# Designs tried in a protein design run: peptides against a protein of PDB entry 4N78. Part 89

Target 1, 186 residues: chain A of PDB entry 4N78
Amino acid sequence: HFQVICRLLGYQGIAVVMEELLKVVKSLLQGTILQYVKTLMEVMPKICRLPRHEYGSPGILEFFHHQLKDIVEYAELKTVCFQNLREVGNAILFCLLIEQSLSLEEVCDLLHAAPFQNILPRVHVKEGERLDAKMKRLESKYAPLHLVPLIERLGTPQQIAIAREGDLLTKERLCCGLSMFEVILT
Target 2, 155 residues: chain B of PDB entry 4N78
Amino acid sequence: MAELQMLLEEEIPGGRRALFDSYTNLERVADYCENNYIQSADKQRALEETKAYTTQSLASVAYLINTLANNVLQMLDIQASQLRRMESSINHISQTVDIHKEKVARREIGILTTNKNTSRTHKIIAPANLERPVRYIRKPIDYTILDDIGHGVKW

## One batch from the design tools (peptide; made by RFdiffusion4, then SolubleMPNN)

Design b2_p14_4_s3 (from b2_p14_4, 6 letters changed)
Fold by OpenDDE base, seed 4:
Structure b2_p14_4_s3 (fold): chain B 186 residues (1-186), chain C 155 residues (1-155), chain A 14 residues (1-14)
Amino acid sequence: as target 1 above (186 residues)
Amino acid sequence: as target 2 above (155 residues)
Amino acid sequence: MYLPVFEEGIKERE
């Protein structure tokens, strides 16, 4: 599903969706969630120390239950606050999954374009084969597929310009060093 | 453009008119030949004349058809060439626009990106107060307390 | 890897 969304929206559509999600998240965080957090801070015990281990797990649990009684009994926390947190969480997960899906698509595009852009994969050399010979063979095999040099030789100036720009755009992908998710987390 | 216009407006219509006129003339020639054959005392001569007229008429029609066909083919070739040029121009514009749109899109999404930073692992700060080792008394966990909780099978 | 087209957007944000 996320792959389809990425393909459908493209960079522009993804950008728009991400921007809107960020606005929603910001609104939830600065609005409702902040208010609940403030309220929770007011009812939070000022001093909550870990009880002695001698009380055992049940005793420790009862201790914390008692200390957090006001929070646990806060009905709106379970309904509204948790729902808002779920929405924020879903938004974050959505962004993460979109970025991951986009990265996969970009990697796929890069891999498909590689033979046409003089990008050769790392060659696994079997025992007894010379790396240099294998690399030369690969270079020779893919040399006719190099698109930009081919167009530079045979194409019009306009075609050459388009080919170069297209080549650049093909090579430049977010997965090469950029992250949207990190921006969302800030 | 001038050649195409000449073909469309003058040569092809002219050729069609010529064929039409030729058709009407052929009927007249046929009538003449028929009457000439009937009225002529020398049937052999009349037949030879008819053959001559027929050959000439067929040759003329063949020439007109060939000329018209060639003009139509030429017209189609010119039009095909024009369409190819137009297609090339449209493709060039389309590609330019697509590249531009892609650049804009990339700038837009770029606003939402940052360089991948290796997240510094938060140093777990060890609590300063080492709790004194209290003798651990192992009490057996009574799981029967949970027997009334959930949809489990009452044994 | 230098991504100039995306970096234009990054610079705009900063």
Scores: peptide ipSAE 0.258, ipTM 0.812, DockQ to the pose 0.633
Fold by OpenDDE base, seed 1:
Structure b2_p14_4_s3 (fold): chain B 186 residues (1-186), chain C 155 residues (1-155), chain A 14 residues (1-14)
Amino acid sequence: as target 1 above (186 residues)
Amino acid sequence: as target 2 above (155 residues)
Amino acid sequence: MYLPVFEEGIKERE
């Protein structure tokens, strides 16, 4: 699903969605969640000492239950606050998954474009074979597929310009060194 | 453009008119040949004359048709070439627009990105000595060790 | 890797 979304939205659509999600998250954090946190802080016992261990786990639990009774009984915490937190969490996860899916798509694009851009994979060299010789052979084999040089040789100035721009855009991908998710987390 | 215009406005219409005129002329020639044959005392001569006129007329018509056909073909070729050029132009514009849109999109999404901090994954140098899997002896977690850690009321 | 097209956006944010 996320892969399809990435394909459909493209960079533009993803950017828009991410921006809106960030706004939503910000709104949730600064609004409802903040209010609940403040309220919780107000009802939080100012001094909560650990009970004696002699009371055992049940006694300790009861102690804390008593101390936190007001918090536990705060029904809105479970319904509204947790829901908002879920929404935030979902938004974050959505962003993560979108980025991952986008990265996969970009990698695929890069891989598909590689033969046309003089990007050759490292060939496995069997013992005794010279890597250089194999690479040279590969280069020669794929040389006719190099799009930009081909167009530079045969194309019009406009075509050359477009080809170069296209080549650049093909090579430049977010997955090469950029992260959206890191921005979202900050 | 001038050539196409000439073909469309002058050559082709002119050729069509010429063919029409030729048709009329052929009728006249036919009438003449018929009458000449009927009136001539020398039928053989009249026949030869008719053959000559017929051949000439057919040759003329054939020439006119061929000329017209060639002009039409030329016109079509020019138009086809123009269409191809137009298509190419449109494609270039389209590609330019697409590139521009892509750049804009990338800038927009770029706002939402940061450089990946390549945390130098410290090469976890696997310690050469595979520590023998110490049999995890489940020692019961003595939670009493934590009894002294905290502000618990010491009795 | 330098990604100039994207980096323009990054700079805009900063």
Scores: peptide ipSAE 0.273, ipTM 0.815, DockQ to the pose 0.759
Fold by OpenDDE base, seed 3:
Structure b2_p14_4_s3 (fold): chain B 186 residues (1-186), chain C 155 residues (1-155), chain A 14 residues (1-14)
Amino acid sequence: as target 1 above (186 residues)
Amino acid sequence: as target 2 above (155 residues)
Amino acid sequence: MYLPVFEEGIKERE
């Protein structure tokens, strides 16, 4: 699903969606969540000492339950605050999954474009074969597919310009060194 | 442009008119040949004259058709060439617009990105106050106190 | 890898 979303939205659509999600997250954090956190801080026991070990696990649990009774009984915490936190969490996960899916799509695009851009993988050399000779054969095999040199030879000046720009845009991908998720966490 | 205009406005319409006129003339020639054959005492001579007129008429029509056909073909070739040029221009504009849109999109998403800091050294700034690890002597929690609580199998 | 088209956006944010 996320791969389809990435393909459908493209860079522009993803940017818009992520910006809106960031606004929503900011609104939730600075609004309702902050208010509940402030309220929780007010009702939090100022002094919560570790109970004596002599009370055993049940006594310790009862102690903490009593100390946090006001927090546990705060019904709006479960219904509103936790729901908002869930929404924030979902938004963060959505952004993460979109970035991962986009990275996969970009890698696939780079791999598909590689033969046309004179980007050749390192080939496995069998015993007795020279790597250089094999690479040279591979280069010769794919030489006719090099798009930019082909257009430079046969195309109009306008076509050459478009081909060069297209080649550059094909090579430049977010997965090569950029992260969106780090910005979201900031 | 001048050649195409000449073909569309003058040569092809002119050729069509000429062909239509030739049809009218052929009808007149046919009538003449028929009447000449009927009225002539020398039927063989009249037949030879008819053959001559028929051959001449067919040659003339063939020439008119060939000329018209060539003009139509030339017109179509010119139009095809013009369409190819227009298609090329439209494609160029389309590609330019697509590249521009892509650049704009990349700028927009770029606002939401940061360089992957391969900075190896996140110096975990150890908080200056290393709270002395209070050696939490884990007193073993004697869980045997709970052995009598619950429906556990008394071994 | 220098990605100039994306970096323009990064600079705009900063």
Scores: peptide ipSAE 0.243, ipTM 0.813, DockQ to the pose 0.683
Fold by OpenDDE base, seed 2:
Structure b2_p14_4_s3 (fold): chain B 186 residues (1-186), chain C 155 residues (1-155), chain A 14 residues (1-14)
Amino acid sequence: as target 1 above (186 residues)
Amino acid sequence: as target 2 above (155 residues)
Amino acid sequence: MYLPVFEEGIKERE
């Protein structure tokens, strides 16, 4: 599903969705969640000492239940605050999954474009074969597929310009060194 | 443009008219040949004249058809060339727009990105001294300590 | 890797 979303939205659509999600998350954090946290801090026992171990596990549990009774009985915490936290969590997860899916798509694009851009994979050299010879052979094999040099030779000035720009855009991908998720976490 | 216009407005219509006129003329020639053959005392001469007119008429029609066909083909070639040029121009514009849109989109998403901290994975240099795995000695939990805690119903 | 097209956006944020 996330792969389909990434393909449908593209960079533009993903940017818009991410921006809106960030706004929503910010609103939830600075609004309702902050208010609940403040309220919880106010009702939190000022002095909560560890009960003596002599009371046993049940006694200790009862003690904490009593101390936190006001918090546990705060119905809005369970219904509203936790729901908002779930929404924030879902938004974060959504962003993560979108970025991962986008990265996969970009990697696929890069791999598909590589032969046309003179980017050759490192070939596994069997024992006894010279790596250099194999690489040269591969270079020679794929040389006719190099798009930019081909267009530079045969194309119009306009086509050459478009090809160069297209080549640049094909090479430049977010997965090469940029992260959206890190921005979402700050 | 001038050549195409001349073909469309003058040459092709003119050729069509000429061909139509030739059809009418062929009918007249046929009538003439028939009457001439019937009225002539020298049937052999009349036949030779008919053959000559038939040959001339066929040659004329063939010429007119060929000329018209060539003009039509030329017209189509010019039009095809114009369409190809238009297509090329449209494609160029479309590609330029797409590239521009892509650049804009990338700038927008770029706002939401930061450089991946390639945390130099400091090669966790495994300390040369493999700390001997401290064998977790499971001390048996003595549960008898709990025997005195709780009102156990001594059944 | 230098990504100039994306970096324009990063610079705008900064």
Scores: peptide ipSAE 0.274, ipTM 0.815, DockQ to the pose 0.739

Design b2_p14_4_s4 (from b2_p14_4, 5 letters changed)
Fold by OpenDDE base, seed 1:
Structure b2_p14_4_s4 (fold): chain B 186 residues (1-186), chain C 155 residues (1-155), chain A 14 residues (1-14)
Amino acid sequence: as target 1 above (186 residues)
Amino acid sequence: as target 2 above (155 residues)
Amino acid sequence: MHLPLFEEGIKERE
């Protein structure tokens, strides 16, 4: 699902959605959740001493139930506050999943583009001397696929410009060093 | 552009007119040949003249048709080339716009990003001393040690 | 890896 969403929205759509989600989260945190937290703090007993262990677990539980009676009876906690917290949580998770999906898509794009961009995979060769030979062979094999040099050789100036821009756009991806989720957590 | 215009406005219409005129002329020639043959005392000569006129007329018509056809083909080729150029231009513009949109999008999403703190994974320097796997001897948790701490209800 | 297209946005935030 998230993969499809990422494909459909692209960077622009994802940016818009993320911005709106952040606004929603901010609104929830600064509004309803904050109000509930303040209310809870007001009804919280100022002094809650641990009852004597002699009362046993049931007695201790009753004690705390009594002390927290006002909080427990606050029905709006379960309905509104927890729902808002769930919404915040869902929003965060959504952002995470979108980023992950986007990253996967970007990686796939990079991998698909690699042969055309003179990006060769590191071939794990057991013996070091054969690595260079294999790499040269790979370079030679994929050399005809290098799009930008090909266009530079055969294309019009406009085509060359577009090819270069396209190459840049293909190479520069968020997954290469940027994170959205870290900003969200901030 | 000038060539296409000339083809469309002058050469092709002119060729069509010429062909039409030729048709009219052919009819006149036919009438002439028929009358000449009927009136001529030398039928053989009249026939030869008719053949000559017919051949000439057919050659003329063939030439006109060929010329017209070539002009039409040339016109079509020019138009096809123009369409291809237009297509190329449109594609170029479209690509340019798309690239621009993508750049804008990237800037926008970039606002929502930060550099990944590559936490230098501290090389967990494996302590050189492979601590011998301390066989976790499950010492039975002697719960009796807790007997002294708990105010157990002395039944 | 330098990502100038995205970094422009980061700079704008900052």
Scores: peptide ipSAE 0.392, ipTM 0.814, DockQ to the pose 0.767
Fold by OpenDDE base, seed 4:
Structure b2_p14_4_s4 (fold): chain B 186 residues (1-186), chain C 155 residues (1-155), chain A 14 residues (1-14)
Amino acid sequence: as target 1 above (186 residues)
Amino acid sequence: as target 2 above (155 residues)
Amino acid sequence: MHLPLFEEGIKERE
């Protein structure tokens, strides 16, 4: 599903969706969630130390339950606050999954374009083969597929310009060094 | 453009008219040949004349058809060439627009990106001081407080 | 890898 969404929206559509999601998240965080956090801070115990391990897990749990009783009993926390947090979480997950899907698509595009762009994969050398010879063989094999040089030789100036631009667009992908998700987390 | 116009406006219509006129003339020739054969005392001569007229008429019609066909083919070739040129132009424009749109899109999405950073793992710092033993009285834990949390069945 | 097409957007944000 996310792959389809990425294909359908493209960079422009993804950008728009992400921007809107960021607005929504910001609104939730600065609005309702902030208010709940403030309220929770008011009812939070001032001093809450970790009990001794000798009390065991049940004793420790009971201790914290007692300390956090007011928070646990806060009705709006169970309903509205958790829902808002879920929405934020869903938005974050959506962004993450979109970015991952986009990255996969971009990687695939890069891999498919590589032979046409004089990008050779790392060569696995079997025992007894020379790396240089294998590289030369690969270069020779893919040399006719180099699109931009081919068009530069045979194409019109307009075609050459388009080919160069297309090559640039093909090579430059977000997955090469950029992250949207990190922006969302800040 | 001028050649195509000449073909469309003059040559092809002219050829069609000529062919039509030829049809009319063929009927007249046929009538003449028939009457001539019937009225002529020398049937052999009349037949030879008919053959001559028939051959001439057929040759003329064949020529007219061939000329017209060639003109139509030429017209179609010119039109096909024009269409190809138009297609090429449209494709060029379309590609240029698409490239531009893509660049804009990349700029827009770029606003939402940053360089990939490796997240620093937060080191858990152990507390330095051992807490003094605090006597804690254990009470039974009531888990029913969690019954309203989640999507489970309420009993 | 330098990604100038995207980096233009980054610069705009900053």
Scores: peptide ipSAE 0.390, ipTM 0.812, DockQ to the pose 0.622
Fold by OpenDDE base, seed 2:
Structure b2_p14_4_s4 (fold): chain B 186 residues (1-186), chain C 155 residues (1-155), chain A 14 residues (1-14)
Amino acid sequence: as target 1 above (186 residues)
Amino acid sequence: as target 2 above (155 residues)
Amino acid sequence: MHLPLFEEGIKERE
């Protein structure tokens, strides 16, 4: 599903969705969640000493239950605050999954484009073969597929310009060194 | 443009008219030949004249058809060439726009990105001193301490 | 890897 979303939205759509999600998250955090946290801090016992071990586990539990009674009985915390936290969590997860899916798509694009851009994979050299010879052979094999040089030789000036720009767009991908998720977490 | 216009407005319509006129003329020639053959005392001469007129008429029609056909083909070729040029121009513009949109999109999404901190995998230098595993001595939990806690129903 | 097309956006944020 996330892969399909990434394909449909593209960079533009993903950017818009991410921006809106960030706004929503910010709104939830600074609004409702913050208010509940403040309220919880106010009702939190100022002095909560550890009861004596002599009361045993049940007694200690009862003590803490009593001390936190106001918090436990705060119905809105369970219904509204936790729901908002869930929404925030879902938004974060959504962003993460979108980025991961996008990265996968970009990697695939890069891999598919590589032969046309003179990017050759490092070939595993079997024992006894010269790496250089194998690489040269590969270079020679894929040389006719180099798109930009081909168009530069055969194309119109306009086609050449488009090809160069297309090549640049193909090479530059987010997965090469950028992260959106890190921005979301700040 | 001038050539196409000439073909559309003058040459092709003119050729069509000529062909239509030739059809009418063929009918007249046929009637003439028939009457001439009936009225002529020299039937052989009349037949030879008919053959000559028929050959001439067929040649004329063939010429007109060929000329018209060539003009139509030329017209179509010119139009096809014009369409191809237009298509090429549109495609170029479309591609340029798409590239531009993509650049804008990348700039926009870039706003939401940061450089991946290649966390220098700090070699977690394993502290040389392997902290000796603190032997967890399981102290047996004496549960008898709980025997006095609760309303034991003395059955 | 230098990604100038995206870096323009980063600079704009900053």
Scores: peptide ipSAE 0.390, ipTM 0.815, DockQ to the pose 0.727
Fold by OpenDDE base, seed 3:
Structure b2_p14_4_s4 (fold): chain B 186 residues (1-186), chain C 155 residues (1-155), chain A 14 residues (1-14)
Amino acid sequence: as target 1 above (186 residues)
Amino acid sequence: as target 2 above (155 residues)
Amino acid sequence: MHLPLFEEGIKERE
């Protein structure tokens, strides 16, 4: 599903969606969540010491439950605050999954374009074969597929310009060194 | 442009008119040949004259049709060439616009990106002062308050 | 890899 969304929206659509999601997240964090956090801080015990290990796990749990009783009994936390936190979490996960899907799509595009851009993978050399000879043979085999040089030789000046721009757009992808998710976390 | 205009405005309409006129002339020739054959005492001579006129008329019509056909073909070739040039121009503009849109899109999404930095894992430093265990008197906690919290299976 | 088309957007933010 996320892969289809990435293909449909493209860079422009993804940018718009992520920007709007960031606005929503910011609004939730600075509004409702912040207010609840402030309220929680007011009801939070000022002194909460670690209970003695001698009380065991059940006693420690009871201790913390008693200390946090006012927080646990605050019904609005469960209904409103946790829902808003879920929405924030969903938005973050959505952004992460979109970025991952976009990265996969970009890698596929780069791989498909590689033969046309004189980008050749390292070939496995069998024992006794020279890597250089095999690479030269491979280069010779794919030389006719090099799009930009072909158009430079046979095309009009306008076609050459478009081919060069297209080549640049094909090569430059976010997956080569940029991250959107890091921006979302800040 | 001048050649296409000449074909559309002069040559093809002129050829069509000539062909129409030839039809009228053929009818007159046919009437003449029929009357000549009926009135002539020498039927063989009249027949030979009719054959000659028929051959001449057919040759003339064939020439007019051939000329008109060639002019129409030439017109179509010129129009096809013009359409190809227009298509090429439209494609060029379309591609230029698409490239521009893509560049704008990349700038926009770029605003939402940063360089992939290997996040230095901040070592979580454990607080040095372990809080002294406070003696807690266990009061039974009623956990039934949490029974409605979560997707637990109601038994 | 230098990505100038995307980096223009980064500079604008900054």
Scores: peptide ipSAE 0.384, ipTM 0.814, DockQ to the pose 0.634

